# Peptides against a protein of PDB entry 4AID: the designs that were tried, part 44

Target 1, 242 residues: chain A of PDB entry 4AID
Amino acid sequence: FDIKRKTIEWGGKTLVLETGRIARQADGAVLATMGETVVLATAVFAKSQKPGQDFFPLTVNYQEKTFAAGKIPGGFFKREGRPSEKETLVSRLIDRPIRPLFVKGFKNEVQVVVTVLQHDLENDPDILGMVAASAALCLSGAPFMGPIGAARVGWVDGAYVLNPTLDEMKESKMDLVVAGTADAVMMVESEIQELSEEIVLGGVNFAHQQMQAVIDAIIDLAEHAAKEPFAFEPEDTDAIKA

## One batch from the design tools (peptide; made by RFdiffusion4, then SolubleMPNN)

Design b1_p12_4_s3 (from b1_p12_4, 6 letters changed)
Fold by OpenDDE base, seed 5:
Structure b1_p12_4_s3 (fold): chain B 242 residues (1-242), chain A 12 residues (1-12)
Amino acid sequence: as target 1 above (242 residues)
Amino acid sequence: MPVHVVKELAAK
């Protein structure tokens, strides 16, 4: 097994990005760990466009399977059914920042699947899932102009907290999720209690600064483990305006 | 502009 791993300290926690052990049949696959929370992201893309495909067919599926709940006392068996509200929201949180980063004119099917494998009840799998999805896409060879980083920012005791625990979040006046590239913020989602716009904007900047270490970690992993880039030339969109 | 990390890696 050619297992490649990147480990960083991030917000006082160890982030591990690993590839080459699991889901090797995917175009990209990353096992991401923070604390005892573990997610598997897989990226798969079609090598051709479907006849008559008029839009970019990106599907993102985040799932919290019942085996991740094996440490949660009282977790009901989530029967195979409609995605939970959380699974639906997190799937959108991953989709939003990655969708605009695909090369314009790329209309091959792309499937990103994030599976929560373990949950420690401290570290939320959503941010970890965003990071893992970004890494899996960068490894895949898809024409993805990533990586993205992601961060959650809390406001606890008059300070920004990077990726607050679920317990720290009970005291937080802010739940701010930010995703971005090295150069740009791509997505902001926020739930805020009685905070100034200045504190919120400061939180976005803090998140964008703190996610650079994750972006760099994904780049370093991709330098060692990425597949060859899929040969895709965008159609010259200037030829359609003549 | 977003850096195409995968293209720069294949050129090294």
Scores: peptide ipSAE 0.023, ipTM 0.484, DockQ to the pose 0.901
Fold by OpenDDE base, seed 4:
Structure b1_p12_4_s3 (fold): chain B 242 residues (1-242), chain A 12 residues (1-12)
Amino acid sequence: as target 1 above (242 residues)
Amino acid sequence: MPVHVVKELAAK
């Protein structure tokens, strides 16, 4: 196996992005680990557009499968067939920031699947899933103008905390999920308890700053492991002016 | 060729 790995220290935790071991049949596949939480992201895209396709057919599926359920909070025996509320929400959190980064006019089917393989009960697989999905897309050769980074920011004891543990989040006055490119914030999702707008905006800026190391790690992995870019001409090249 | 930000950032 030609296994390529990037490892960084991120928020006092080791983030590992690995490709080439698993899901090699996908266009991109990344095994991401933070603490003992492990996710597999796969990106697959169609090499042609369906006749009459008028919208961009991106599907994002985050899945907490039963083999990880022994370590997933609230992971009582999920009857096969319906996404949980969490799986639905996290699928949207991944979808929102990546959807606008596909080249305009690209209407080939894209499927991103994030599967939680292990949960440590400390590190939420949602942020890790966002990072892994970004990395898998960057490796895929799809016309994706990523990477995105993602971060959760807490507010604990009057300070910003990068990717607070599930236990630290109980004491946090903020659950702020941010996703962005190197240059821009693409998505903010927040639950806030009685914090000033200044603290919240500072949290967005903190998240965007802290995700740069993840963006750089995805770039470094992609330089070594990305497939050849899919030959695609955008309908509008003026939207690609940096 | 699709311009991937990965290639643009690696070229800066």
Scores: peptide ipSAE 0.017, ipTM 0.457, DockQ to the pose 0.368
Fold by OpenDDE base, seed 2:
Structure b1_p12_4_s3 (fold): chain B 242 residues (1-242), chain A 12 residues (1-12)
Amino acid sequence: as target 1 above (242 residues)
Amino acid sequence: MPVHVVKELAAK
């Protein structure tokens, strides 16, 4: 087993990104841990385009499996069969920032699956799922122009808090999820209680600054564990210059 | 645009 691991301290918590142990049959696979919350992200992509494929067929599935449900808030025995509202929302949170980062003209099927393996009741798997999905794509060899980082920002006692616990979030006047590249914010999702636009914009900037350490950690992991880039030449070479 | 990160990963 060629196991590669990156560990950073992030928002007062240990973030671990690991590859090479689990799901080695995927193009990319990352086991990510923050606190005691654990997710597995897998990326798989088709090596050819389907005949007549006119759009980019990206599918992102965030899943809270039944074995983790004993530690997931609101997780009474979910029968296999339909994504929950949370699973649907988090799948979209992961999809939104990654979709535009694929090389234009790439129309091979891409499947990203994020599975919650453990939940600590403190760290929401959504942020960790975003980070893990980004890392899995960077390892896959897919023509993905990541990494993305992600962060949740709270506003507690007149200060920004990076990735507040679920309990700290009850006292937070802001639930701000941000995803971005090193250079750009790609996605903002926010629930805000009576805060100025200045505080919210400051929260976006804070998130983007704090996610750089995660981006750097994904890059470092990818330098040591990424597969060879899939040989994809887009028909339009101007799509590489954007 | 992030084209350089994937190329640097491919060139090492």
Scores: peptide ipSAE 0.008, ipTM 0.458, DockQ to the pose 0.598; fails the geometry check
Fold by OpenDDE base, seed 3:
Structure b1_p12_4_s3 (fold): chain B 242 residues (1-242), chain A 12 residues (1-12)
Amino acid sequence: as target 1 above (242 residues)
Amino acid sequence: MPVHVVKELAAK
């Protein structure tokens, strides 16, 4: 078993990214841990395009397994078969920043699955799921121009808080989720209570600065554990206009 | 610029 692991301290919590133990049949697979919250991200991509495929067929599926529901607050017995509102929202939060980072013209089917395996009731699996999905894609060999990092920023007692706990979030005047590359913010999602634009923009900058350590951790993991790049040449769309 | 981490890693 060639298990590769990266561990960093991030916002006063231990972030662990692990590959090589689980889901080996995937193109990329990452077990990510923050505190005692644990997610598995898997990335799988088709090695050919379907005939007549006109759009990029990316599917992102975030799911919270019912076996973790023995500790998840609000864990109603999920009827098998439909994503919850949270699962649908988090699937979109993961999709939004990663979708633009695929090489243009790549139309092979890509499936990203993020599964919550454990929840500590302090660390929300959504940010961890975004990080794990990014890492799994970087390991997969898919033509993905990542990594992305992600961070949640709170505003508690007149200060920015990186990845506030679920209890700190009750006191937070901001729920700001940011995702980006090393160089650029790719996605902002925000729920804000009576804060100035300056504080919000400062929160985006704070998130982007704080996610660099995660981006670097994914890069370091990929240096050691990434598969060979899938041989994909984008169609030279400039050769059809001459 | 978004760099393909795997291409940058293969070029180092």
Scores: peptide ipSAE 0.023, ipTM 0.484, DockQ to the pose 0.913

Design b1_p12_4_s4 (from b1_p12_4, 7 letters changed)
Fold by OpenDDE base, seed 3:
Structure b1_p12_4_s4 (fold): chain B 242 residues (1-242), chain A 12 residues (1-12)
Amino acid sequence: as target 1 above (242 residues)
Amino acid sequence: MPVHVVEELARK
């Protein structure tokens, strides 16, 4: 097994990105850990377009499996065969920033699956799932113009907090999730309690600055473990001139 | 601008 691992300190927590141990049949697969929260992201893409495919068929599935249910709040309420409200929301949080980053004209089926393997009751798997999905896509060889980073920002005691714990979030006046590339913010989702627009905009900037270390960690992992780029030539009508 | 990471890495 050729196991590649990147470890960084991020927001006072150890972030680990690992590939080569699990799901080697996927195009990309990343085991991501922050604290004791663990997620597996897999990226799989079709090597041809379906006849008559007119849109980009990206599917993103965030899943909390039954084997992790004893470590995940509310894990006992999982109905087999339907996403929970949380699983649906987090699947959208992952989908929104990655969908625009595929090369125009690419209409091969892409499936991203994020599975929560463990939860520490402190670190929410959503941010870790966004990071792991980005890393898995960068390793896959798919025509994905990533990586993305992601961060949650809280506002506690008049300061920004990077990736607040579930307990710190009870005292936070802000739940701000940001995803972006090195150069651009791609997605903002926010729940705000009586804060100025200036504080919220400052939180977006803080998130974008703090996610650079994660972007760099994904790039470093990809330098050691990425597959060869999938040979995709868009039709001349679909070529985005850079 | 975002770059296809695998293509950028394969060019280095």
Scores: peptide ipSAE 0.007, ipTM 0.457, DockQ to the pose 0.901
Fold by OpenDDE base, seed 5:
Structure b1_p12_4_s4 (fold): chain B 242 residues (1-242), chain A 12 residues (1-12)
Amino acid sequence: as target 1 above (242 residues)
Amino acid sequence: MPVHVVEELARK
C-alpha cells in the first residue's frame, strides 16, 4: 500500500490528508480528518467528451450517510432517495469555488463525491469536505487549476475564530464560509448577526490568509501523490467566430 | 501561526 499522508496544525486542530488506502478506483481519493470528523472525497473524470456535450458536466455530491446511527441527535433513518437540505447546500459550497478552476473548454464528465464517514459533533464536515474535494481533484490529474482552500470564520467575544466548533458557533455572530486559491477568493457564503461590513471583510481576509496552510498542504501531497496530468488540449474556439 | 507539518510516507 502506497499511503501518503500530510498532517498540519490548523486553527488549533490537527488536519490530516491521506491518500492511497481507500477508493483506489477513483482518479483522486483523499481521506481527510479533523478531530474525530472524517470525510472521504473522490474525484472521477471521463477520459473523453461525450458527443454533442455543450456544457461542462461537473457533478458534486456531498453525503452525510448516517452509518453513525448511534451518535447523531435526531436519528431519523434517512430513507434512501433525497439529499437533506444540508447535503444540498454543502454540495453547492463545494461546487461554486471549484467549477471556475477547470480549464476552459474541458467538457469531460467530472464527478466529485464527498462522504462523511465519521462525525465528532464538534467539527462540521463541510469545510473538511471542501478541503478533501480540492485535494482529490489535485491528485486526479484532471485539468483543475486548484487547489482551493476553505475556512469557516466565526466572531466570538469580539474576535475572529477559525473553524469554530458547533458549540462555539452557537455563540458566534458570524458564520462565514470562504473558499479560494492562493491568489484569489473564489466563494463567500455568510450568515451574520448585526456585524459591520468592515468586520465581515476582515473575516474574508482572515479566512483567505488562514487557508494558505491548507493550500500548501494539498500542493505538498499532490507533488508526491498526484497522477500524471491528463493531456487536454482545448479546441481553439477562436476558429468558430469567422 | 506556525504550521507544523508532519509528512508520513508509509510504504505498505
Scores: peptide ipSAE 0.006, ipTM 0.453, DockQ to the pose 0.046; fails the geometry check
Fold by OpenDDE base, seed 2:
Structure b1_p12_4_s4 (fold): chain B 242 residues (1-242), chain A 12 residues (1-12)
Amino acid sequence: as target 1 above (242 residues)
Amino acid sequence: MPVHVVEELARK
């Protein structure tokens, strides 16, 4: 098996991005690990547009499978069925920053599936899922103008903390999730307790700076393992509005 | 432990 792996130290934790072992039937597939939290991201895209497709048919599905449920906070035996509130929220956190980065006019079906395989009770799979989804898309050959990075920022004892543990988050006055490209912040989600706007804005900047190492790691993985870019030329729809 | 879950998924 041609297995490619990128490993970085990130926020005092080892981040591993691996491809080529699992889900080879996908266009892109990444196994991402941080601590003992493990996610599998898969990206699949249709090679043609459906007749009459008017919108970009991107589906993002974050799933915490039943075999991981014994290590997921609040995880009772998940019945196969409707996404939980957490799964719905995290699916949106992944969707929000990636959706704008697809080439304008691309209307082929895209499915991103992020599956939590293991949870360590310290590292939330949401950030790891965002990173893994970004990496899987970059490997897929889809017309995706990523990568994105992601980071969670806490505020503990008057300092920013990158990707605080679930226990450190209890002492945090901020839960700030940021996603972005190398050049831009694409998404912010924040819960804040009694902090100045300056501290919050500083947290966004801190997140964006800290995610660059992840972006670079995805690029390095993609240089070694990406599929050939899908030959997609958007029809110049701007020529029909003159 | 991550390796065993990965190996089980790679064998199915």
Scores: peptide ipSAE 0.005, ipTM 0.469, DockQ to the pose 0.024
Fold by OpenDDE base, seed 4:
Structure b1_p12_4_s4 (fold): chain B 242 residues (1-242), chain A 12 residues (1-12)
Amino acid sequence: as target 1 above (242 residues)
Amino acid sequence: MPVHVVEELARK
């Protein structure tokens, strides 16, 4: 097997991005690990547009599988039929920053699936899932203008904390999830307890700075492991504003 | 912080 792996130190934790071992039938597939939390992201895209397709058909599905449920809080009662509130929320957190980064006019079906394989009870698989989805898209050959990075920022003891553990989050006055490219913040989601706008804005900047190492790691993995770019020319629809 | 990058290319 041609297995390519990128390992970085990120927020005092080892982040591993691996491709080539599993889900080789996908356009892109990344196994991402942080601590003992493990996610599989897969990206698949249609090689043609459906006749009459008027919108971009992107589907993002984050799922926590029943085999990981013995280590996932609330997993003991997951019947395989309905996404949890968390799975629905995280699917949107992944969707929001990636959707704008597809080339304008691309209307081929894209499916991103993030599957939690293992949970360590310390590292939340949502941020790891965002990173893995970004990496899987960059490997796929889809006309995706990524990568995105993602980070969670806490506010603990009067300081910013990158990707706080689930236990550190109980003491955090902020749950700030940021996703962005190298150059731009694409998404902010925040739950805050009586913090100033200055602290929140500083948290966004901190997140964007800290995700650069992840963006660079995805680029480096993609330089080695990406498929050939799918030949897509955007229709020059901006030439009809005379 | 210095980002320690370890790249493993495993051809198996």
Scores: peptide ipSAE 0.007, ipTM 0.448, DockQ to the pose 0.046; fails the geometry check

Design b1_p12_5_s1 (from b1_p12_5, 10 letters changed)
Fold by OpenDDE base, seed 4:
Structure b1_p12_5_s1 (fold): chain B 242 residues (1-242), chain A 12 residues (1-12)
Amino acid sequence: as target 1 above (242 residues)
Amino acid sequence: MTRRIEWEGFWY
């Protein structure tokens, strides 16, 4: 099996991005690991547009499926069913920053699926899922102008903390999720407890700086494992508005 | 008081 792996140290934790072992039928597939939290992201895109397709049909589905009977304390087999509120929110966190990065005029169906395979109860799989989804898209050959990075920033004891643990988050006055490209912040989502706008903006900048290592890791993985780019020429829709 | 901030599309 041609397994490609990128490993980086990120926020004092080892981030591993792996491709080539699982979900080979997808256009892109990445197994991402941080601590003992493990997610699988898959990207699949249609090779043609549906007749009469007027919008970009991107679907993002984040799911916390307990495949490991007995490794997640609390043992709730989330029945196959309607997404939980968390799964819906995280699906949006992934969707929001990636949607604008597809080439304008691309209206082929794209499906991103992020599956939580393991959770260590320290590292939230949402950030890892964002990173994995970005990587899977970059490997897929879809006309995606990523990668995105993502980071969670906490504010603990008067300092920024990159990807705080669930325990550190209890003491955090900020839950700030940022996603962006190398050059731009694409999305900010935050819950803040009585912090100045200066601290929040500093948190966005800190997140954007800290995600560069992840962006670089995705690029390095893509250089070694990406599929050939899908040949897409956007129809010159600007010529119809004159 | 918890404040939620949602932003999209910042160019740096």
Scores: peptide ipSAE 0.240, ipTM 0.834, DockQ to the pose 0.876
Fold by OpenDDE base, seed 2:
Structure b1_p12_5_s1 (fold): chain B 242 residues (1-242), chain A 12 residues (1-12)
Amino acid sequence: as target 1 above (242 residues)
Amino acid sequence: MTRRIEWEGFWY
């Protein structure tokens, strides 16, 4: 197996991005690890557009599978069923920043699946899932203008905290999730308790700065492990508005 | 009071 791995220190934790071990049938597949939290992101895209496809058919599915190993908080076999509210929200957190980064006119089906394989009760798999999804897309050869990075920012004891633990988040006055490219903030999602706009904006900037190391790590992984770009030329649809 | 803020599409 040609296993490629990138490891970085990120917010005082080791982030590992790995490809080539599992889900080799996907166009892109990344195993991401932070602490003992482990996620698998897979990206699959159709090599042709369906006849009559009028919208971009991107599907993002984040799932916290209750693996039999019992290390997922809440310990009850969620029956194969409707996504939880959390899974729905995290699927949207991943979808929102990646959707606008696909080449305009690309209407082939794209499926991103993020599966939580392990949870350490400290590191939330949502941010890790965002990073893994970005990496999987960059490896896939899909016409995706990523990578995105992502970060959670807390405000604890009058300071910004990158990717606070679930315990640190109980003391945080801010839950700020940011996703972006190297050059742009694509998405902000936040819950804030009595903080100034200055602190919030500073948190967005802090997040965007801190995610650059992740973006660079995805780029480095992609330089080594990406598939050949799918040959897609957007039809010049702007010529029909004259 | 928790305030939720959602933003999209900032270019730097």
Scores: peptide ipSAE 0.257, ipTM 0.843, DockQ to the pose 0.853
Fold by OpenDDE base, seed 5:
Structure b1_p12_5_s1 (fold): chain B 242 residues (1-242), chain A 12 residues (1-12)
Amino acid sequence: as target 1 above (242 residues)
Amino acid sequence: MTRRIEWEGFWY
């Protein structure tokens, strides 16, 4: 198996992005690890558009499956339930920044699945899932204008904290999730306790700066492991308005 | 009181 791995130090933690061992039937597949939290992202896209497809059919599914009874907070999720509130929210957090980065006019079905394989109870798999999904898309050959990076920013003891632990987050006055490209912030989601807009904007900037190392790591992984780009020519939609 | 802020599509 041609296993490619990128390892970086990120926020005082080791981030590992790996491809080529698991889910090789996907167009892109990335195993991402931070601490003992492990996620698998897979990207699959249809090689043709469905007849009568009028919109871009992107589906993002984040799931915390019971693979680790005893290593996932909340332990006993029913195998066949509706997505949890968390799974729904994280699926949206991944969807929001990636959706606008697909080439205009691409209407082939795209499925991104992020599966939490292990949770260390310190490192939240949501940020790791966003990073892994971005990496899986960049490896897939889909017409995706990524990568995105992602970061969580806390505000603890009057300072920004990159990817605070679940315990540090209890002391944090801010839960700020940012996703972006090298050049742009694509999405911000935040919960704030009595903080100024200046601190929040500073947190967005801090997140965007700190995610560049992740973006660069995804690019480096893609240079070594990406599939050939899918040959897609957008139809000139300007000709339909005449 | 927790304030939620959601942003989409900010270019630097």
Scores: peptide ipSAE 0.246, ipTM 0.840, DockQ to the pose 0.854
Fold by OpenDDE base, seed 1:
Order: structure tokens, then sequence, then C-alpha cells
Structure b1_p12_5_s1 (fold): chain B 242 residues (1-242), chain A 12 residues (1-12)
């Protein structure tokens, strides 16, 4: 296997991005690890547009069920049941920041699948899933103008905490999820308890600063491991305004 | 009281 790996220290934890081991039939595939939480992101895109496709057909599917059944307390074989509320929410958290970054006019089918392989019960796989999905898209050759980074920010003991553990989050007055590019904040989702707008805005800025190391790590991985860019010429729709 | 804030867009 030609395994390429990027490792960084991020918020006092080791983040590992790996490609070339699993899902080699996908256009992009990344194993992301933080602590003992492990996710697999895969990106697949169609090489042609369907006849009569009017919108960009992006699907994002985040799944916790398949491999964590041995380590999640309550290991009942839940059959292929409807996504949980969490799985549906995290799928949208991934979708929202990536959808605008596809080249305008690209209407080929894109499927992003994030699968939680392992959960350490400390590091939430949602942020890791966002990072892994971004990396998988950057490796795929799809006309994606990423990467995105992502971060969770807590407010614990009067300070910002990057990617607080599930236990630290119980003491946090803020659950702030931010996704963005190197240059822009793309998405904010927050739950706050009696905090000033200044603290929340400072949290967004802190998240955006802290995600740069992840963005740089995805770029470095892509420089070494990305497929050749898919040749896509957007139809010059400006020529039909006669 | 928990306040939820959702934002989508480009902030440069």
Amino acid sequence: as target 1 above (242 residues)
Amino acid sequence: MTRRIEWEGFWY
C-alpha cells in the first residue's frame, strides 16, 4: 500500500490524516484519527452529469453505527435504521460548508460518506468527520475549492478550549462549531449559556485561527496524494444573455 | 437560558 500520512499536534491532541490503506476504489478516502476516535471519509463523484440535472446533487452521509457497535455502551445490532438525529445533524454540518465550494455549474453527482470506525468517548467524531470529509474531497480530484477546516470551541473556566472532551463540554458555557476555509468562515453553529456576543465572536475567531493548522495539513496531504484534477469546463452561461 | 445561533455565509 502507498500509505501517505500527515500528523499534527492540534489543541494538545495528535491529529492523523491517512490515505491509501482503506477504500482505494473511492475517488478520495481518508482515515482521520484524534485520540482513539477514528473516522473514514470517502468521496465519490460521477464523471458525467445526468441528463436534465438542474441542481448540484451532493449527498452527505455521516454514520456512527457500523463499527462502533463493539465499543458503544448498548451494543445492540441496530439494523440499517433511519439516521439518528445526531447523524442527520452532523451530515448537515458537513454539507453546509462544503456545498458552496464546488465550482459553479458542476452538477455531477457527489457522495460523501463519513463512517465512525472507533469512538474513544472523549473526542466527538463530528469535528473529525468534517476534517476527514474535507480531506477526502481534496484528494478526490473533484472540482472542490476547499479545504475546509473545522473546530469546536468551548468556554470553560473563563477561557476558550479547542475541541473540548465530552466531559469538559459538561462544564462548558458554549458549544460553538465553526467551519471555514483559509480566508473565510463558512458556517457557525452554536449553543450558548448566558455569554456575551463578544465572547461568541471571539470564539469564532479563535476557531478560525485554530483550524488553519488543519487546513495546512490537508493541503500538505493533497500535494502528495491527490488525484489529478477532474477536467471540468463550466458551461459559459453568460453567453446566453443575448 | 440556552440560545442557539446558526449562521451560513462568507465572512472575510
Scores: peptide ipSAE 0.238, ipTM 0.837, DockQ to the pose 0.911

